# Peptides against a protein of PDB entry 5D63, part 40

Target 1, 292 residues: chain A of PDB entry 5D63
Amino acid sequence: SLRRGIYHIENAGVPSAIDLKDGSSSDGTPIVGWQFTPDTINWHQLWLAEPIPNVADTFTLCNLFSGTYMDLYNGSSEAGTAVNGWQGTAFTTNPHQLWTIKKSSDGTSYKIQNYGSKTFVDLVNGDSSDGAKIAGWTGTWDEGNPHQKWYFNRMSVSSAEAQAAIARNPHIHGTYRGYILDGEYLVLPNATFTQIWKDSGLPGSKWREQIYDCDDFAIAMKAAVGKWGADSWKANGFAIFCGVMLGVNKAGDAAHAYNFTLTKDHADIVFFEPQNGGYLNDIGYDSYMAFY

## One batch from the design tools (peptide; made by RFdiffusion4, then SolubleMPNN)

Design b1_p11_7_s2 (from b1_p11_7, 7 letters changed)
Fold by OpenDDE base, seed 2:
Structure b1_p11_7_s2 (fold): chain B 292 residues (1-292), chain A 11 residues (1-11)
Amino acid sequence: as target 1 above (292 residues)
Amino acid sequence: SAYKEIEVGSV
């Protein structure tokens, strides 16, 4: 089954993603097909899928940017019914905003069925143009029509997945203790992570003994990422991935504080040195503590 | 066990 998480949802037939037009939080804002740029944030095209307890394969889809939810207009079963952003809650009982999401017949893409109407989210005519209509449309689970098939590209990790990535890293001390701060994390591309670092003022910050040293840099980076998250997204229920580690060198005579994020495939961590903005596979320290 | 603080370092 589809896991809770943040997804970029791409049509299986054409290079178009499910986009909340202009990222508007207004009720009735059209959800449309729109082009996207790989390995970027794609601001209006990220959706938090929240599974509904005790309702198999059923979710709400919250637009990360607007904080509004995917909504089938009036819950109508008519083909061509608009799919819009609308105010809602993660665990709503409103069938206009409940979506059963299961694998399509191809075993890789998903279909998105409205819980109430039993119609499917459809990129009308497979139109690849920006602003193309997305609507509820009649269909079946076994139909091969790519207009109703969607790839769910996971843009986030659970705390458990992050923990697993850390556990696979060779630069973890035997005494390591990790502290998980959140449940789900949007993983940023390095370009975005670096931009946050730049905007934080850290590139111009001066190292000073004790008063502004490694721990200050690392914490400042985490704070900057946290603020960026809060300022950028209206949805709740997730954090932005940015870890802090404390590590000791092999000789045991030096310690360091630094950041880390996840690789593109979310399988590994990469270290980030907030004092210079560098990404490293080996920072020269073994972590005995992390929080993220 | 008694709580023990450990200096993180200053590099």
Scores: peptide ipSAE 0.074, ipTM 0.751, DockQ to the pose 0.061
Fold by OpenDDE base, seed 4:
Structure b1_p11_7_s2 (fold): chain B 292 residues (1-292), chain A 11 residues (1-11)
Amino acid sequence: as target 1 above (292 residues)
Amino acid sequence: SAYKEIEVGSV
């Protein structure tokens, strides 16, 4: 079953993703096929899948950027019915915004069926051009038509997944305690994470004994990421991943505060030094405390 | 036991 999370949804036939046109929050904004760039944020192409309690394999799909929901126009079962962004709520009863998402017959891609109409989200004619129509279309779960098959690439982690990544890292002290602040985290590409760091002013900040030292840098980075998240996305129910760690060196005579994020595959953590913007697999300290 | 505070460090 598809887990709650943020997904980049890519067509199985052509290099096109499900895109909310211009990221607009207006009701009736077209959802279209659009090209994407790997390892980038793809702003208008991220969708929060929220599972509906007690309705098997059924979700709402909230566009992260606009905060609006994938909506089948008038809930019509006619082939070619527009799929648009529309205002809604995560646990709506409106069948226009309820989507049953299950694996296709190929076992890797998914199909997206409207709960009410039983039609499927379709990249019309498999058109790979930017702005190509996405519509509700007749189909079956076992069809091989790539116009209705979608890869759900997970762009977020749960707190449990983040915890597991931390637990696998060799630079964790035996006294480690972690404190989880949120439930689901968008994981940023390093390029985006670095840009937030640059825009925060931290590259120009001067280390000063006690008054602005390692803990100030690390907390300032987390605050910058939090503010970036709040200013960038209209959807709720997720956070942006940026951790703070406190660590001690092997000799036990020095301690440090630093940041961390997740690797591209979400399996491991990588340390981030907010004093210089560096990413390191070993920062020279073992963490005894983290919050994220 | 009483609460114990520990300085993080300043590097």
Scores: peptide ipSAE 0.074, ipTM 0.751, DockQ to the pose 0.061
Fold by OpenDDE base, seed 1:
Order: structure tokens, then C-alpha cells, then sequence
Structure b1_p11_7_s2 (fold): chain B 292 residues (1-292), chain A 11 residues (1-11)
């Protein structure tokens, strides 16, 4: 089954993603097909899928940018019914905003069925143009129509997945203790992570003994990412991934504070040195403490 | 045992 998480949802037939037009939070804002750029944030095209307890394979889809939810207009089963952004809540009982999401017959893509109407999210005519209509449309789970098949590119990790990535890293001290701050984390492209670092002013910050040293840099980066998240997204129930680690060198005579994020495939961590903006697979320290 | 703090360092 589909895991809780943030997804970029891409059509299986054409290079278009499910886009909330202009990222608007207004009720009735059209959800449309729109072009996207791989390995970027795609601001209006991220959706938090929240599983509904005790309802198999059923989710709400919250637009990360607007904080509104995917909504089938009037819950109508008529082909061509508009799919819009609309105010809602993660665990709503409104069937207009409940979506059963399961694998298609090809075993790779998903279909998105409205819980009430039993119609499917359809990129009308497979139109690849920006602003192409997305609507509820009649269909079946087993048919191969690419207009109704979607790839769910996962853009986030659970705390458990992050924990697993840390656990398999060779630069973890035997005394390691990790502290999980949140449950689900949007994982940023390095370019975005670096831009936040730049915008924080850290590149121009001067290292000073005790008063502004490694721990200050690492915590400042964490704070900058947190603020960026709060300022950028209206949805709740997730955080932006940016860890802080405390580590000790092999000789045991030096300790350091630094950051870390996840690799593109979310399988491993990569260390980030906030004093110079470098990404490293080996920062020269073994972590005995982390929070993220 | 008594609570013990450990200084991180200054690198």
C-alpha cells in the first residue's frame, strides 16, 4: 500500500504533474496538469498523502503549498467533473476529499479513485499542456488508460526511514543516541538545501572561539531550514529534513557539531558542514548524538 | 549516577 508521505504525482503517459493552479488556497482552485523540472521542489505540485485509519488504501491529499485538499466537485460521478483544491482536514469524512490510491495493472503506477463517486483522477485527453484539465472520469482498476495512471514519486521520508539510513552509516559511534523531532520529513535537493544555507547568512558568519563555533553553525542551519519550511508551506504534519549531529573523531581528542541530510534515493545520509557548505560522505567524526 | 554533561568542543 501507499505509505504516508509527500509525493510528486506524475502522469504515466505524458510529462505532466498534478498541479494546484498558482498554489492558490482559494476554494475551487483548479487542479491541472503542468510541466515540472526533475530534481527541483516543484512548489505547487507536492501532495501530502495522509492515510485514513481503518479505511483501506484511502487518503486525503493535501497540497503542500496551499494547505488545501484535493476535492472532487460535489462528489459527482459524472465524467469531466472538476477536481479542485478546497479547504479540508487530514482525517475528514467528506467523500469529496477521500481518495483510494492503489497500484494500476502495470504494477508501477497508481490510480486515484474518489472514495464516494468511484471515478478516477484523469488527465483529460492526456493533454500535456500547462493548465490541462484534471477531472473525475469513469474507469476501472485494470484498464491501461495512461490518462488515469500516475507515478507517485516520494519526496519525503518517515522518521523510521531516516533512522534506518543513519543506522547503516559507518560513521556512527557506539554510544550513539538519536532524537526524533518529527514524523515525516520533506527531503530537499542539495541545491535547495544549499540555497537555504546561503540565505541564512552562514557563509558570511565568522567562526569565533566558543561564542560562535561548530555548534552555533550547526544549530543556525537547523533553525534556518525550519524557518524556511514554515515560511514556504501552508500544510502541516511534516517537517523539512535537516539533522544536527555531535561527533567525536577516531582519536577521541576532538568533537564537532555538524548537519546531515539524506541522499537523493533516501537510503543514506550525507554530512553537511555548515561552516563551508560542503557535502561529505565522511566528515571525520563518528556521531554519538543526533536530533532531526 | 549523577548527571554528567560533556562539552562538544570548538572546532
Amino acid sequence: as target 1 above (292 residues)
Amino acid sequence: SAYKEIEVGSV
Scores: peptide ipSAE 0.074, ipTM 0.750, DockQ to the pose 0.061
Fold by OpenDDE base, seed 3:
Structure b1_p11_7_s2 (fold): chain B 292 residues (1-292), chain A 11 residues (1-11)
Amino acid sequence: as target 1 above (292 residues)
Amino acid sequence: SAYKEIEVGSV
């Protein structure tokens, strides 16, 4: 079963992703096929899948940027019916905005079926051009048509997955206590994480004993990422991943505060030094406390 | 047992 999370949804046949045109929040904004750049944020192409309680394999799909929902126009079962962004809520009963998402016959890609019409999200003619039509189209779950097959690239982690990544890291102290602040986290590419760091003013901040030292830098980075999230996305129900750690060195004579994020595959953490913007696999400290 | 605080440090 598809997990709750944020997904980049890519066609199985051509290098196109499901894109909300111009990221517009207007009702009726076209959802289209569009090119994407791997390992980037792809602003208009991120979708929060929220599972509907007691309805098997069925979700709403909220565009992260616009805060609007994937909507089959008038819930029509006609082939070629427009798929648009439209205002909604995560747990709506409107069948125009309910999508049953299950594995295709190839066992890797998914098909996206409208709950009401039973038609499938289709990249019309497999068109790879920017702005290509995405529509509801007749189909079956067992068909191999790549126009209706989609890879769900997960761009977020649950708090449990983040906890597991931390637990696998060798630089965790035996006295470690972790504190989880949210339930689902968008994981940023390092380039985006670094840009937030730059825009925060931290690269120009001066270390000063006690009054602006390691804890101030680490907390300022956490606050900058939180503000960036609030300013960048209209959807709710998720956070941006940025952790704070307190650690002690091997000699036990120095303590440090620093940040951390997740690796590209979400399996491990990487340490971030907010005093210089460096990413490290070993920051020289073992963490006894984290919050994220 | 009493509440305990730990100093983070200054590095």
Scores: peptide ipSAE 0.077, ipTM 0.751, DockQ to the pose 0.060

Design b1_p11_7_s3 (from b1_p11_7, 7 letters changed)
Fold by OpenDDE base, seed 1:
Structure b1_p11_7_s3 (fold): chain B 292 residues (1-292), chain A 11 residues (1-11)
Amino acid sequence: as target 1 above (292 residues)
Amino acid sequence: APYLLVEKGSF
């Protein structure tokens, strides 16, 4: 079953993603097919899937940028019915905004069925052009039509997944205590993470004994990422992944504060030194505390 | 203790 998370949703037939046109929060904004760039954030093409309690395989889909929800116009079962962004809530009972999402017959892609109409999200004619119509269309779970098959590429991790990644890392002290601040985290590409670091002013910040040293750099980076998240996205119910660690060296006579993020596959952590913007697999310290 | 206190050698 599909997990709660943020997804980039790509057509199985052509290199097109589900896009909210211009990221607009206006009711009735078209959802369209649009080109995308791998390993980038694809601003208007991220969707938070929130599972509905006690309704099997059924979700709302919130556009991360606009904070609006995928909506089948008037809940109509007619083929060609518009799919738009519309105001809503994560746990709505409105069947226009409820989507049953399950594996297609190929076992890799998903189909997206409107809960009420039982029609499927369809890239009309498999059109790969920017702005191509996405609509509700008749279909079945078992047919192989690529217009209705979608890859759900997960762009986020749960707090449990982050915890598991940390637990696998060899640079964790025996006294480690982790503190989880949120439930779901958008994981940024390193390029974006680095850009936030640059924009924060940290590259020009001067290390000063006690008054602005390692902990200040690490906390400033986390604050910068948090602000970037708040300023960039209108959806709620997620955070941007940026951890803070306190670590001790092998001799036990030196400590450091630093950041960490997740690798592209979300299976491991990578350390980030906010004093120089470096990514490291080994920062020379074993973490005894983290919050993220 | 839930964490190790190290007061010297911060960078």
Scores: peptide ipSAE 0.037, ipTM 0.735, DockQ to the pose 0.089
Fold by OpenDDE base, seed 3:
Structure b1_p11_7_s3 (fold): chain B 292 residues (1-292), chain A 11 residues (1-11)
Amino acid sequence: as target 1 above (292 residues)
Amino acid sequence: APYLLVEKGSF
C-alpha cells in the first residue's frame, strides 16, 4: 500500500505533474497538469498523502504549499468533473476529498479513485500543456489508460527511514544516541538546502572560540531550515529534514557539531558543514548524538 | 564545542 508521505505526482503518459494552480489556497482553485523540473522543489506540485484509518488504501491529498486538499467538485461522477483545491482536514469524512490510491495494472504507476464517485483522476486527453485540465473521469482499476495512471515519487522520509539511513552510515560512534523530533520529513535538494544556508547569514558569520563556534553554527542552520519550512508551506504534519550531530574524531581528542541531510535516494546521509556550506561523505568525526 | 567525558573541544 502507499505509505504516508509527501509525493510529487507525475502522469505516466506525458511529463506533466499534478499542480495546484498558482498555489492558491482559495476554494475551487483548479488542479491542473503542469511541467516540472527534476531535482527541484516544484512548489505547487507536492502533496501530503494521509492514510485514513480503517479505510483501505484511502487518503486525503493535501497540497503542501496551500494547505488545501484535492477535491472532486460536488463529488460528481460525471466525466469531466473538475478537481480543485478546497479547504479540508487530513481525516475528513467528506467523500469529495477521499481518494483510493492503488497500483495500476502496470504494477508501477497508481490510479487515484474518488471514494464517493468511483471516478478516477484523469489528465484530460493526456494534454501535456501547462494548465491542462485534470478531472474526474470514468474508468476501471485494470484499464491501461495512461491519462489515469500516475507515478508517486516520494519526496519525504519517515523518522524510521531516517533512522535506518543513519544506522547504515560508517561514521557513527558506538555510543550513538539519536533523538527523533518529528514523524515525516521533506527532503530538500542540496541546492535548496544551500540556499537556506546562504539566506541565514551563516556564510558571513565569524567563528569565535566557545562563544560562537561549531555548535552555534549547527543549531543556527537547523533553526534557519525550521523557519524556512514554517514560512514556505501552509500544510501541517511534516517537517523539513535537517539534522544536528555531535561527533568525536578517531583520536578521541576533538569533538565537533555539524549538520546532515539525506541523499536524493533517501538511502544515505550526507554531512553538511555549516561553517563553510560543504557537503561531505566523511566529515572526520563519528557521531555520538543526533537530533532531527 | 561539544564535550564527552574525555573529549576536547574543537572548532
Scores: peptide ipSAE 0.035, ipTM 0.745, DockQ to the pose 0.212
Fold by OpenDDE base, seed 5:
Structure b1_p11_7_s3 (fold): chain B 292 residues (1-292), chain A 11 residues (1-11)
Amino acid sequence: as target 1 above (292 residues)
Amino acid sequence: APYLLVEKGSF
């Protein structure tokens, strides 16, 4: 079953992703096929899947950028019915915005069925061009038509997954205490994380004894990422992954404050030094405290 | 005590 999370949804037949055109929050904004760049943020192509309680395999899909929801126009079962962005809520009862998402017959991709109409999200004609129509279309769960098969590339982690990644890292002190601040986290590419760091002004900030030292840099980075998240995305119910750690050196006679994020595969953490913008697998300290 | 008491480095 599909987990709650943020997904980049890619067609199984062609290199096209489900895109909310121009990221517009206007009701009726077309959802279209659009090219994407791997290992980038793909701004208009991220969808928060929120599972509906007590309705098996059924979700709302909120566009992260616009805060609007995937909507089958008028809930029509007619082939070719437009799929658009529309205002909504995560736990709506509106069947136009409820999507049953289950594995396709190939066991890797998913199909997206409208709960009410029982039609499927279809990249019309498998068109790989930017702006290609995505529509509700007749289909079955077992057919192999790639126009209706989608890979759900998970772009977020749960707090439990983040906790597990931290726990198995070799640079965690025996005294470690971790504090989870949110439930689901968008994991940024390093390039985006670095850009936030640059835009924060931290590259120009000077280390000053006590008054602006390691903890100030680490907290400033955390705050910058938080503000970036708030300013960039209209959807709610998730955070941007950026942790703060306190660590002690091997000798146990010096401490440091630093940041961390998750690796591309979400399986491990990478340390980030906010004083110089460096990513390190070993920052020279073992963490005894983190919050993220 | 719940805290590890150690001095911050110069970095």
Scores: peptide ipSAE 0.034, ipTM 0.731, DockQ to the pose 0.082
Fold by OpenDDE base, seed 4:
Structure b1_p11_7_s3 (fold): chain B 292 residues (1-292), chain A 11 residues (1-11)
Amino acid sequence: as target 1 above (292 residues)
Amino acid sequence: APYLLVEKGSF
């Protein structure tokens, strides 16, 4: 079954993603096919899938940028019915905004069925052009039509997944204690993470003994990422991944504070030095405390 | 406990 999380949703037939046009929060904003760039944030193309309790395989899909929800216009079962962004709530009972999402017959892609109409989200004519219509269309779960098949590329991790990534890292001290601050985390590309670091002013910040040293840099980076998240996205129910660690060296006579994020595949952590913006697999310290 | 110190190579 599909897990709660943030997804980039890509057509199985053509290199097009489900895009909320202009990221607009207006009711009735078209959801369209649009090109995307791998390993980038793809601002208008991120969707938070929230599972509906006690309704098997059924979700709301909240656009991360606009905070509006994928909505089948009037819940109509007619082929060609528009799919739009519309105001809503994560646990709505409105069947226009409830989507049953299950594996297609190929076992890798998903189909997205409206709960009420039983029609499927369809990239009309498989059109790969920017702004191509996405609509409700008749179909079946076993049909192989790529216009109705979608890859759900996971862009977030749960706190448990982050914990697992930390646990398998070799630079964790035996006394390690981790503290989880949120439940689901958007994982940023390094380029975006670095840009937040640049925009924070940290590259121009001066290290000063005790008064503004490693812990201040690390906490300032965490705060900058948090603010960036709040300022960038209208959806709720997730955070932006940026960890803080305290570590001790092998000799046990020095300690450091630093950041960390997740690798592209979300399986491992990578350390980030907020004093110089560097990414390292080994920062020279073993972490005895983290919060994220 | 040791102080939190800047790492060599950091500034």
Scores: peptide ipSAE 0.031, ipTM 0.748, DockQ to the pose 0.132

Design b1_p11_7_s4 (from b1_p11_7, 8 letters changed)
Fold by OpenDDE base, seed 3:
Structure b1_p11_7_s4 (fold): chain B 292 residues (1-292), chain A 11 residues (1-11)
Amino acid sequence: as target 1 above (292 residues)
Amino acid sequence: MEYHEVERGSF
């Protein structure tokens, strides 16, 4: 079954993603096919899938940027019915905004069926052009039409997955205590993480003994990421991944504070030095405390 | 709840 999380949803037939046009929060904003750039944020193309309790394989899909929800216009079962962004809530009972999402017959892609109409999200004619129509269309779970098959590329991690990634890292002290602050985390590409760092002013900040040293840099970076998240996205129910660690060196006579994020595959952590913007697999310290 | 406090020199 599909897990709660943030997804980039890509057509199985052509290099097109499900895009909320212009990221607009207006009711009735078209959802369209649009090109995307791999390993980037793709601002208007991220969707938070929230599972509906006690309704098997059924979700709402909230656009991260607009905070609006995928909506089948009037819940119509007619082929060609518009799929739009519309105001809603994560646990709505409105069948226009409830989507049953299950594996297609190929076992890798998903189909997205409207709960009420039983029609499927369809990239009309498999059109790869920017702005191509996405609509509700008749179909079945077992047919192989790529217009109705979608890859769900996971862009987030749960707190449990983040915890597991940390646990696999060799640079964790035996006394380590971790503190989880949120439930689901959007994982940023390094380029975006670095840009936030640059925009924070930290590259120009001067290290000063005690008064503005490693802990200040690390906390300032986390604060900058938090603010960036709040300023960038209208959806709720997720955070932006940026951790803070306190570590001790091998000799046990020096400590450091630093940041960390997740690797592209979400399986490992990578350390980030907020004093110079460097990414490191080994920062020279073993973490005895983290919060993220 | 159990609390732990660790003192360290940092830079």
Scores: peptide ipSAE 0.033, ipTM 0.686, DockQ to the pose 0.062
Fold by OpenDDE base, seed 5:
Structure b1_p11_7_s4 (fold): chain B 292 residues (1-292), chain A 11 residues (1-11)
Amino acid sequence: as target 1 above (292 residues)
Amino acid sequence: MEYHEVERGSF
């Protein structure tokens, strides 16, 4: 079953993603096919899938940018019915905004069926052009039509997954204690993480003994990421991943505060030094405390 | 940083 999370949803037939046009929050904003760039944020193309309790494989899909929901216009079962962004709630009972999402017959891609109409989200004619129509269309679960097959690339991690990634890292001290602050985290590409760091002013900040040292840099970075998240996205129910660690060196005579994020595959953590913007697999310290 | 035994010598 599809897990709760943030997804980039890509057509199985052509290099096109499900895009909320202009990221607009207006009711009736078209959802369209649009090109995407790997390892970028793809602002209008991120969707929070929220599972509906006690309804198997059924979700709402909230556009991360606009905070509006994928909506089948009038819930119509007619082929070609528009799929739009529309105001809603994560646990709505409105069948226009309820989507059953299950694996297609190929075992890799998913199909997205409207709960009420039983029609499927369709990239009309497999059109790869920017702005191509996405509509409800007649189909079956077992059809191989790539117009209705979608890859769900998970862009977030649960707190449990983050915890597991930390636990796998060799640079964790035996006294380690971690504190989880949220339930689901958007994992940023390094380029975006770095840009937030640059925009925070930290590159120009001067290290000063105790008054503005490693902990100040690390906390400032986390605060910058938090603010960036709040300013960038209208959806709720997730956080932006940026951890803070306290670590001790092997000799036990020096300590450091630093940040960390997750690798692209979400399997491991990578350390981030907010004093110079560097990413390191080994920062020279073993973490005895983290919060994220 | 608040100093604990292991946190001494932070930079």
Scores: peptide ipSAE 0.032, ipTM 0.718, DockQ to the pose 0.147
Fold by OpenDDE base, seed 1:
Structure b1_p11_7_s4 (fold): chain B 292 residues (1-292), chain A 11 residues (1-11)
Amino acid sequence: as target 1 above (292 residues)
Amino acid sequence: MEYHEVERGSF
């Protein structure tokens, strides 16, 4: 089953992603095929999949940028029916906005079926051009048509997955206590994480004994990421991953506060030093506390 | 930082 999370949804046949045109929050905004750049923030192409309780394999899809939901116009079963962004709620009963998402016959890609109409999200004619029509179209689960097959590339982690990544890291103190602040986290590329760091003013901030030292830098970075998230995305129900750690050195005579994020594959953590913007696999401290 | 408190706990 597809997990709750944020996905970049890419066509299985051509290098095109499901895009909310111009990221507009207006009702009826077209959802279209659009090119994308790997390992970047594809702003209008991120979708929060929220599973519907007691309805197997069925989700709402909220555009992260606009906060609107994928919507089959008038719930029509006619081939070629527009798929648009439309206002909604995560746990709506509106069948226009309910999508059954299951593996296709190839076992790698997914098909996206409207719960009410039973038609499938289709990149019309497999058109790879920017702005290509995405529509509801007749299909079956076992049909191999790549126009209706989509890769769901997960761009987020659950709190449990983040916890597991931390647990695998060798630089965790035996007295570690972690505090989970949210349930789902968008994981940023390092380039984006670094840009937020730059924009925060931290590169020009002066270390000062106690009054603005390691904990202030680490908390300022987390605050900057939080603000970036709030300013950038209209959807709710997720956070931007940026952890804070307190650590102690091997000798036990020095402590440090620092940040951490997740690696690209989400399997491990990488430490981030907010005083210099460096990414490290070993920051020289073992964490006894984290919040993220 | 010079000050820290180590809590009990582990995975």
Scores: peptide ipSAE 0.035, ipTM 0.691, DockQ to the pose 0.151
Fold by OpenDDE base, seed 4:
Structure b1_p11_7_s4 (fold): chain B 292 residues (1-292), chain A 11 residues (1-11)
Amino acid sequence: as target 1 above (292 residues)
Amino acid sequence: MEYHEVERGSF
């Protein structure tokens, strides 16, 4: 079963992703195929899948950027029916915005079926060009047509997954206490994380004893990421991953405050030093407290 | 109240 989360949805046949055109929040904005760059944000191509309680394998798909939902126009079962962005809610009863998402016959890709019409999200003619039509189209779950098969690349982690990644790290103190602030986290590529750091002004910030030292840098970075999230995305129900840690060195005679994020595969954490923008597997401290 | 110290070029 597909987990709640943020996904980049890529066609199984061609290097094209499901894109909300121009990221527009207007009702009826076309959802189209568009090229993407691996390991980048791909702003208009991120979708929050929210599972519908008591309806098996069925979700709404909220565009992260626009805050609008994937919508089959008029819920029509006709092949070629437009799929658009449209205002909605996460737990809507509108079948135009309800999508049953299950594994295809190949066991790796998914098919996206409209709950009401029973038609499938289709990259029409497998067109790999930017702006290619995505439509509802007749099909079956067992068909091998790649026009209707999609890879769901997970771009977020649950709080439980983040907790597990922290627990595996060797630089956690025996007295560690962690505090989870949110439920689902968009995990940023390092390039984006670094850009937020740069834009925050922290690279030019001066270390000053006590009044602006390690804890101020670490908290300022988290605040910058939070603000970036609020300013960048119209969807709700998720956070941007950026942790704060307090740590003690092996000798027990020094302490530090720093940030951390997740590795590309979401299995591990990597430490981030907000005083210099460095990523480290070992920051020289064992964490006794974190919040994220 | 905890206070942090500089180490390994991290201030």
Scores: peptide ipSAE 0.032, ipTM 0.727, DockQ to the pose 0.169

